# Peptides against a protein of PDB entry 3QIS: the designs that were tried, part 302

Target 1, 334 residues: chain A of PDB entry 3QIS
Amino acid sequence: PSLELSRREFVFENVKFRQLQKEKFQISNNGQVPCHFSFIPKLNDSQYCKPWLRAEPFEGYLEPNETVDISLDVYVSKDSVTILNSGEDKIEDILVLHLDRGKDYFLTISGNYLPSCFGTSLEALCRMKRPIREVPVTKLIDLEEDSFLEKEKSLLQMVPLDEGASERPLQVPKEIWLLVDHLFKYACHQEDLFQTPGMQEELQQIIDCLDTSIPETIPGSNHSVAEALLIFLEALPEPVICYELYQRCLDSAYDPRICRQVISQLPRCHRNVFRYLMAFLRELLKFSEYNSVNANMIATLFTSLLLRPPPNLMARQTPSDRQRAIQFLLGFLL

## One batch from the design tools (peptide; made by RFdiffusion4, then SolubleMPNN)

Design b2_p27_4_s2 (from b2_p27_4, 9 letters changed)
Fold by OpenDDE base, seed 5:
Structure b2_p27_4_s2 (fold): chain B 334 residues (1-334), chain A 27 residues (1-27)
Amino acid sequence: as target 1 above (334 residues)
Amino acid sequence: DEDEEIDAWVEEKFEELREENEELKEE
């Protein structure tokens, strides 16, 4: 069996978080026998491609002289955004198109990723006074490393960070401030806030706006701005309530005093963001007659975002654990 | 009340954050 490929080199320029890119190519059976094709893992890989890449179809049959279009889909989800932001991963891959009883065909995937404030740590974002696209990638790495070290110090030692010669970090990320301030100013009376999805085009504009500028006004509908906040919180590499405190939040869920003590042990930026979000959400609840927002809905929604189980415990989360997590947040909303 | 102190602290932090972010827009 043999194939002819219309293209073997693919370049995905300016790959962004949540922006689907597609490149298509044709494969043709230029042999005299039917062939089965499949994308196969390389010798040491578990998957045929990186998590941000997909081939469609990834397998199939071709009759002699048959041609099929294959789509290479590049999509950076929350699962790939952090490693791409840090430059730990890149828009580089090699696909192996295998023919049964035939040869391998190699496809080269390349491109560039544009960093996002989405999927960047709260600690790093608090150190970014400029939009992330203005920050050199080398400095992003340094900011993430420094942020990790400060988080560890803050968890181990309630020592005030030395007000050393480094620029004072923001109290909360400017991106969260911009989103929440917009929602506070314009969305308190928005019917079905956090219940109606945003527009995908507007979400992309909001992400691009926050990645590239400090806007006076966030573009898009209140629903899109609200969903952008949810996406931001979901994409955080470390949730607003750090994984280390997850179990303590569940254990304290019915004691408001212990809940507050657990929150006080968060790293400064996480604690500030948590309190900031809770205050905003309590304010939205005052407008429940207009926005249809209630404490149970908000607690249920934000629990999955703010109080995520550690990845190793995700498969073990019980309905009781989820209810405790909701109850924990309810104690800050009521 | 510990809640009123938290709310006042949050309001103060909201104002400090507004000032800090308005300064960042003027740069």
Scores: peptide ipSAE 0.033, ipTM 0.706, DockQ to the pose 0.104
Fold by OpenDDE base, seed 4:
Structure b2_p27_4_s2 (fold): chain B 334 residues (1-334), chain A 27 residues (1-27)
Amino acid sequence: as target 1 above (334 residues)
Amino acid sequence: DEDEEIDAWVEEKFEELREENEELKEE
């Protein structure tokens, strides 16, 4: 069997978080026998492509002289955004199109990724005074390294380093501030806030806006701004309540005094973001007559974002653990 | 200048929310 490929080199320019890009090519059976094609893993790989890449179809049959279109889809989800922001991964791959009882065909994938504040650590964002797209990639790496060291020192209750030698970090990320301030100003009276989904086009505009500017006003509907906040919190590499405190939050869920003590042990930026969000959500609950928001709905929604189980416990989360996690958050909303 | 203005603005907004959270603890 043999195939003809219309193209073998693909370039994905300016890849962004949650923005789908597609490149298409044709494969044709120029042989005299039916053939089965499939994308196969390279040696030592478990998957035929990186997590941000997909081929569609990834396998199929071709009769003699049959042609099929294959789409190469690049999509950076929450699962790939952090490693692309850090430059640990890149928009580069090699696909192996295998022909059963035939030869392999190599496809080269290349491109560039544009960093996002989405999927960046709270610690790094607190050190980032400018939009992430204005920050040199080298400085992003340094900010992540310094952020890791500060978090570790904070958790160890080590004496704060003399704050005088490094630029003072923000109390909360400007991106969270911008989202919350907008919602506070414009969305407190918004009917069905956090219950109505945003528009995908508006979400992309909000992400691009936060990545490239410090706007006076966030673009899009209140629903899109509200969903952007949820997406931001979901995309955090470490949740607002650090994984190390997860079990202690569950264990303290019925003692408001112990709950407050657990939160006081968070790293400064995480603690500040938590308090800031709880203050905002309590204010939002005062407008429940207008926005249809209640404490149980908010606690249920935000618990999954703020108080995520550690990856090793995620598969073991019981309904009781979920109820304790909700109860923990309710103690800050009521 | 611009980075100091952004820091001051974030600090001001954080302190506003902090004061509100302290008042809510005294009630």
Scores: peptide ipSAE 0.029, ipTM 0.629, DockQ to the pose 0.062; fails the geometry check
Fold by OpenDDE base, seed 2:
Structure b2_p27_4_s2 (fold): chain B 334 residues (1-334), chain A 27 residues (1-27)
Amino acid sequence: as target 1 above (334 residues)
Amino acid sequence: DEDEEIDAWVEEKFEELREENEELKEE
């Protein structure tokens, strides 16, 4: 069997979080026999491609002189955004197109990723006074290392060194402040807030706006701005309530005093973001007659975002654990 | 008391964060 490929080198320029890019190529059976093709894992890989890449179709049959179009789809989800922001992973891969009883054909995938404030740690974002696209990649790496050290010092109750006034981190990320201040100013009377989905085009504009500027006003509908806040919280590499406090939140869920003590043990930026979000949500609940928002809906929605089980415990979360997690947040909303 | 102190702290932090973010827009 033999294949002819219209293209073997693919370049994905300016790959962004949640922005689908597609490159197409043709494969043709220039042989005299039917052939089966498949994308196969390289030696020591479990998958035929990286998590941000997909081939469609990834396998098939070709009769002699038959041609099929294959789409290479690049999509950076919440599962790949953090490792691409840090530069731990890159927009580079090699695909192996295997022909049964034939040859292997190699496809080269390359490109560049544009960093996002989505999927960046709260600690790193508190140190970013400028939009993430203005921050040199070398400085992003240093900010992640420094942010890890700051988190460890905060958890150990080590007295923060008096960093000079110019190096003082923001109390909350400017991106969270911009989203919440917009919602507070414009969305308190918005009917079905957090219940109506945003527009995908508006969500992309909001993400690009926060990655590239400090706007006076966020573009899009109140529903799109509200969904952008949910996407931001979901994409965090560590949730607003750190994984190490997860079990203590569940154990304290019926004691409001212990709940407040658990929150006081969060790293400074995580604690500030948590308090800031809870106060915004309490204010939003005062307008329940206009926005149709209630404490049970908000607690159920935000619990999955703010209080995530550690990755090793995700498969073991019980309905009782979920109810305790909701009860923990209700104690800050009522 | 603790909830009123948290609400007052958050209002103060909202104002401080507004001032700090307006300064960041002028740079």
Scores: peptide ipSAE 0.031, ipTM 0.705, DockQ to the pose 0.103
Fold by OpenDDE base, seed 1:
Structure b2_p27_4_s2 (fold): chain B 334 residues (1-334), chain A 27 residues (1-27)
Amino acid sequence: as target 1 above (334 residues)
Amino acid sequence: DEDEEIDAWVEEKFEELREENEELKEE
């Protein structure tokens, strides 16, 4: 069997969080026999491509002189955004198109990623007074490393925050402030807030706006700004309630005093973001006659975002654990 | 400094929203 490929080199310029890019090529059976093709893992890889890349179709059959179009889809989800923001991963891959009883054909994927405040740690964002696109990539790496070390020091109760010569961190990320302040000012009376999806184009504009500027006003509908807040919280590498406190939140869910004590043990930035969000959501609930938002809906929605099970427990989350997690948040909304 | 203005603005808005929410628990 033999294949002809119309293209073997693909460049994905300016790859962004949640922005789908597509490149297409053709494969043709220039042989005299039917052939089966598939994308296969390289030696020592578990997958045929990186998590942000997909081929469609990834396998198939071609009759003699048949041609098929293959789409190479690049999409940075919440699962890939953090490692791309840090520069741990890059928009580079090699695909192996295998022909059964034939040859391997190599495809080169390259490009550049544009960092996002989405998928960046709360600790790094609190140290980031400028938009992430104004911050040199080298400084982003240093900010993530320093943020990890401060989180560990805070959890270990070891060192007082040395009020040393480092710039004072923000109390909350400016991106969270901008989203919440916009929703507070403009969305409190918005019917079906957090229940109606935003527009994908508006979500991309909001992400790009927060990555590149400190706007006076966020672009898009109140629904798109509300969904952007949900996407931001979902994309955090560490949830607003740190994984280390997850079980303690569930165990305390019916004791409001213990719940407040658990929150007081969060790292400063996480604790501030949690309190700020709860303050906003309590305010939003006063307008329930206008926005159709109630405490049970909000607690159910935000529980999956703020109080995520640790990755090792995610597959074991019971309906009882979910109800306790919801009850934990209800104690801050009521 | 632009960075001090941003920090002060974020702090002010954080405390405003916090104070508004504590006053409303006493009613």
Scores: peptide ipSAE 0.030, ipTM 0.637, DockQ to the pose 0.072

Design b2_p27_4_s3 (from b2_p27_4, 13 letters changed)
Fold by OpenDDE base, seed 4:
Structure b2_p27_4_s3 (fold): chain B 334 residues (1-334), chain A 27 residues (1-27)
Amino acid sequence: as target 1 above (334 residues)
Amino acid sequence: SEDEEIDEWVEKKFKELKEENEKLKKL
C-alpha cells in the first residue's frame, strides 16, 4: 500500500484562545490495494497529537484511487490555554500518519500562539498593568514565577518581604474589573442576564479586546460580556476559591461566620476577586425585577466556576457536596 | 501614568465595594 499526500507542512499563525483554525490536505491511495490509514502516537506519546490539535478524520479506509480530505484543527480550549500562555507548550507537533502494512508519513505542525489573559493566573494578572499582548513572553514567565511565590507566601501568612522595586500588584485583575464594571454599568437591567448565551463572534472580540487593550467599553452585547466573565472564571488555572480551601468551604457551608473566616485565608488577589464578585452579584440581585436574576440561579452558576473541586476530587463530587458548595456561596449573596 | 490611573481606579472601585460591604454588615 502507498499514499500520496498533497501537503506535509502546516503553519498555524497567530493561534488564539477559543479561535478554531483549520488546515486541510488530501491523501490519495495511489496503490493497487485498499488501505487503512490512522494517525498514531510517537514512541513516547499516549496520543497521536497535542491536546490543542486534532485530525478529522484521524483514521479511515481508502480504496485504490480514492482520495480523502483531512482537516487539521487547532483549537486552544481552557485545558490547553494555561500551558500555552506560560510557554510550557508551543504550537509545534509532529503527526505520524500510519498506513497499515505500509509506511509512516510525517506531518510537521508549526506556528505561534498569542497569549491570553484568559487562562492566566490571578496572581500574574494582578502584576500585569498592561494588556497581555504588550507584555514580552520573558516577562510573562517572570510574572508567573513571582506570582507562585506570592501565593505561597500569602497562604503561609508570611509577611511579604519588602522585595525591591517590584510594582505594587493590582487589587484585582484589570480584565475582571473591566468585565464587572461594564456589567454593573450597562447590564443590571438586562433581562435574562447570565441566562442567555452570548454570540461567539462577540466573545472572540471581547477576548481580543481584553488581550490587546484597556478599553473604555467592552464590545458586544451584555449577554456576551456576561458569558465572557464566566469563560474567564472557568479558564483560571486556579479557581477564585483555591483548591486547598475547597473542603473547608463545604464543611463551613451552614456557618456564615466560618465561611467568612475561610475566605479571609485566601491569597490576597483571590480574596479580593471573590469579594469583588460577591459585591457585584449582590448588587445585580437588587435589580431582579429587571434582569430576572435570583440568588439560587447565581449561586448555582457561579459555584461551579468559583468553588471547583480539586482535580483529584472531581470524580467524587456528590450531590450533597454540590449542595453544600451552593449553600456556601448563597451565604455571600443573601 | 496610565498604569497608576488603572491602579487608582481599581483601588477606588475595590474601596467603594468594600465600604458598601462593611455598611451591609452593620445592617
Scores: peptide ipSAE 0.033, ipTM 0.613, DockQ to the pose 0.062; fails the geometry check
Fold by OpenDDE base, seed 3:
Structure b2_p27_4_s3 (fold): chain B 334 residues (1-334), chain A 27 residues (1-27)
Amino acid sequence: as target 1 above (334 residues)
Amino acid sequence: SEDEEIDEWVEKKFKELKEENEKLKKL
C-alpha cells in the first residue's frame, strides 16, 4: 500500500483561544490495493495529536486511486489555553499517518499562539497592568512563576508579603473588573441574564478586546458579556476558590461563619475576586423582577465555575458534594 | 508612569467599586 499526500507541512498562524482554524490536505491511494489509514500515537503518547489539534477523518479506507480530504482542526479550548499561554506547550505537533501494512507518513504542524487573559491565573493577571498581548511572552512566564511562588508563600502563612519593592499587584484582574463593571452598569435589567447564550462572534470580539485593550465599553450584547465572564471563570487554571480550600468549603457549607473564614484564607487576588463577584451577584439578585435571576440559578451556575473539585476528585464528586458546594455559595448570595 | 496611572486608575476604580459594593452591602 502507498499514499500520496498533497501537503505534509501545516502552519497555523495567530492561533487564539476558542478560535477554530482549519487546514486541509488530500491523501490519495496511488497503489493498486485498498488501504486503511489512521493517525497513530507517537512513541510514549496516548493520543495521535495534542489536545488542541484533531484530524477529520482520523482514519479511513481508500480504494485504489481514491482520494480523501483530511481537515486538520486547531481549536484551543479551556483544556489547552493555560499551557499555551505559559508557553509550556506550543502550536507544534507531529502527526503520524499510518498505513496498514505500509509505511508511516509524518505531518509537521507548526504555528504561533497568541496569549489570552482567558486561561491565565488570577495572580498573573493581577500583575498585568497592560493587556496580555502587550506583555512579552518571557515576562508572562516569569509572572506565572512568581505568582505561583507568592501564592504558595501566602498559603503557607510564612513570610509577610514584602509590601516594599515590587509594583503593587492589582486588587482584581482588570479583565474581571471590566466584565463585572460592564454587567453591573448595563446588564442589571437584562432579561434572562446568564440564561441566554451569547453570540460566538461577540464572544470572540470580547476575548480579543480584553486581550488587546482596556476598553471603556466591552463590545457585544449583555448576554455575550455575561457568557464571557463565565468562560473566563471556567478557563482559570486555578478556580476563584483555590483547590486547596475545596473540601473546607464543602465541610463548612452549612455554617456561614466558617464559610467566611474559609474565604478569608484565599490568596488576596482570589479573595478579592470572590468578594467582588459575590457583591455583583447580590446586586443582580435585587433586580430579579427584571433579569429573571434568582439565587438558586446563580448559585448552581457559579458553583461549577468558582468551586471546582480538584482534578483528582472530579470523577468522585457526589450529588451531596454538589449540594454542599451550592449551599456554600448560597451563603454569600442571600 | 503609564503603569502608575493605570494602577491608580484600577485601584481607584476598585476602591470606588469596593465602596459602592460596601454601600450596596449596607443597603
Scores: peptide ipSAE 0.031, ipTM 0.631, DockQ to the pose 0.071
Fold by OpenDDE base, seed 5:
Structure b2_p27_4_s3 (fold): chain B 334 residues (1-334), chain A 27 residues (1-27)
Amino acid sequence: as target 1 above (334 residues)
Amino acid sequence: SEDEEIDEWVEKKFKELKEENEKLKKL
């Protein structure tokens, strides 16, 4: 069996969070026998490609002289954004197109990723006074490392921030402030806020705006800005309520005093973001007659974003755990 | 409230950052 490939080298320029890119190529059976093709894992890899890449179709049959178009789809989800932002992963891969009882064909994937404030830690963002696209990648790495060390110091109640040498971090990320300030100013009377999805084009504009600028106003509808806030919270590598406190939040869910004590143990930036979001959501609930927002809806929605189970416990989350998580958040909304 | 103090502080810092950013764009 033999294949001819129209292209073997693919370049994905300026890959961004949540922006689908597609490159297509044709494979042709230039042999005399039917053949089965498949993308196969290389070496010790579990998957034929990195999480941000897919081939469609990834397998199939070709009759002699038959051709098929294959789409290579690059999409950076919340599952890949953090490792791409840090430069731990890159827009580089090698695909192995295997021909059954034939040879392997190698496809080279390359490109560049443009960092996003989405999928960046709250700690790093609190240190970023500039849009993330203005920050050198080397400095992003340093900021994530410094952020990890400060998170640990804060959790351990260790040494006060040395007030002297580095610029004081923001109390909350400017991106969170921008999103919440916009929603507070313009969306309190928005019917079906957080219930109506945003427009994908507007979401991309909002992401690009926050990544590249400090705007006076966020572009797009209130629904798109609201969804951008949800996407931001969902994409955080560490949720607003750190994984270390997850179980304690569930255990305290029916004691508002203990709930407040648990929140007080969050790292400063996480605690500030949590309080800021709760203040905003309590204010938004005053406009329930206009925006159709109620405490149960908000608690249900935001609990999944703010109080995520640790990855090792995610598969074990009971309906009771989810209800306790909702009750925990309700104690800050009511 | 502590939440209002955070918001006022964030708003103030954000204004400072905007002004700094505008100065940098004029260079």
Scores: peptide ipSAE 0.032, ipTM 0.659, DockQ to the pose 0.065
Fold by OpenDDE base, seed 1:
Structure b2_p27_4_s3 (fold): chain B 334 residues (1-334), chain A 27 residues (1-27)
Amino acid sequence: as target 1 above (334 residues)
Amino acid sequence: SEDEEIDEWVEKKFKELKEENEKLKKL
């Protein structure tokens, strides 16, 4: 069997978080026999492509002189955004298109990624006084390393932060402040807030706005700004409640005093973001007659974002564990 | 305490925002 490929080199310019890009090519069976094609893993790879890439279709059957269109889809999800922001991964891959009893055809994927405040650690964002797109990539790496070292120092109860002449970190990320300030100003009376989805185009504008500027006003509807806050919290590499405290939150869920003591043990930036969000949500609940928002809905929604099970426990999360996690958060909303 | 200073900052910030929103509603 043999194939003809219309293209073998693909360039994805200016790849952004949650922005789908597509490139298409044709494969034609120029042989005299039917052929089965598939994308196959390279030697030592588990997948035929990186997590931010897919082929559609990834396999198929072609009769002699048949042609099929293949879409190469690039999409940076929450699962790939952090490693692309740090430059640990890049928009580069090689795909192997295999023919059963035939040859391998190599496809080259290249491009550039544009860093996002989405998927960046709270610690790095608290050190970042300018939009992420104004920060040199080398400095982003240094900010992530410094953030890891501060988290370790906090967990180890080591030396007080030397009040050296380094610019004091922000109490909360400016991106969280901007989202929450906007929602507090403009969305407290918004009917069905956090219950109505935002517009995908507006979500992209909000992400781009937060990545590139410090706006006076966030673009888009209140629903899109509300969903952007949820997406931001979901995309955090470490949830607002650190994984190390997850079980203690569940164990304390019915004791409000122990719940507050668990939160006091969070790293400073995580603790500040948690308190800031809880203060906002308690204020939002005062407008329940206008926004149709209640404490049970908010606790259910935000629990999955703020109090995530560690990756090793995620598959074992019981309905009881979810109810305890919701109860933990309710103790800060009521 | 540092925790009290943050809680005071948050309370002050939401108070300022409430006063601003009440001004905006009267326009």
Scores: peptide ipSAE 0.024, ipTM 0.584, DockQ to the pose 0.690

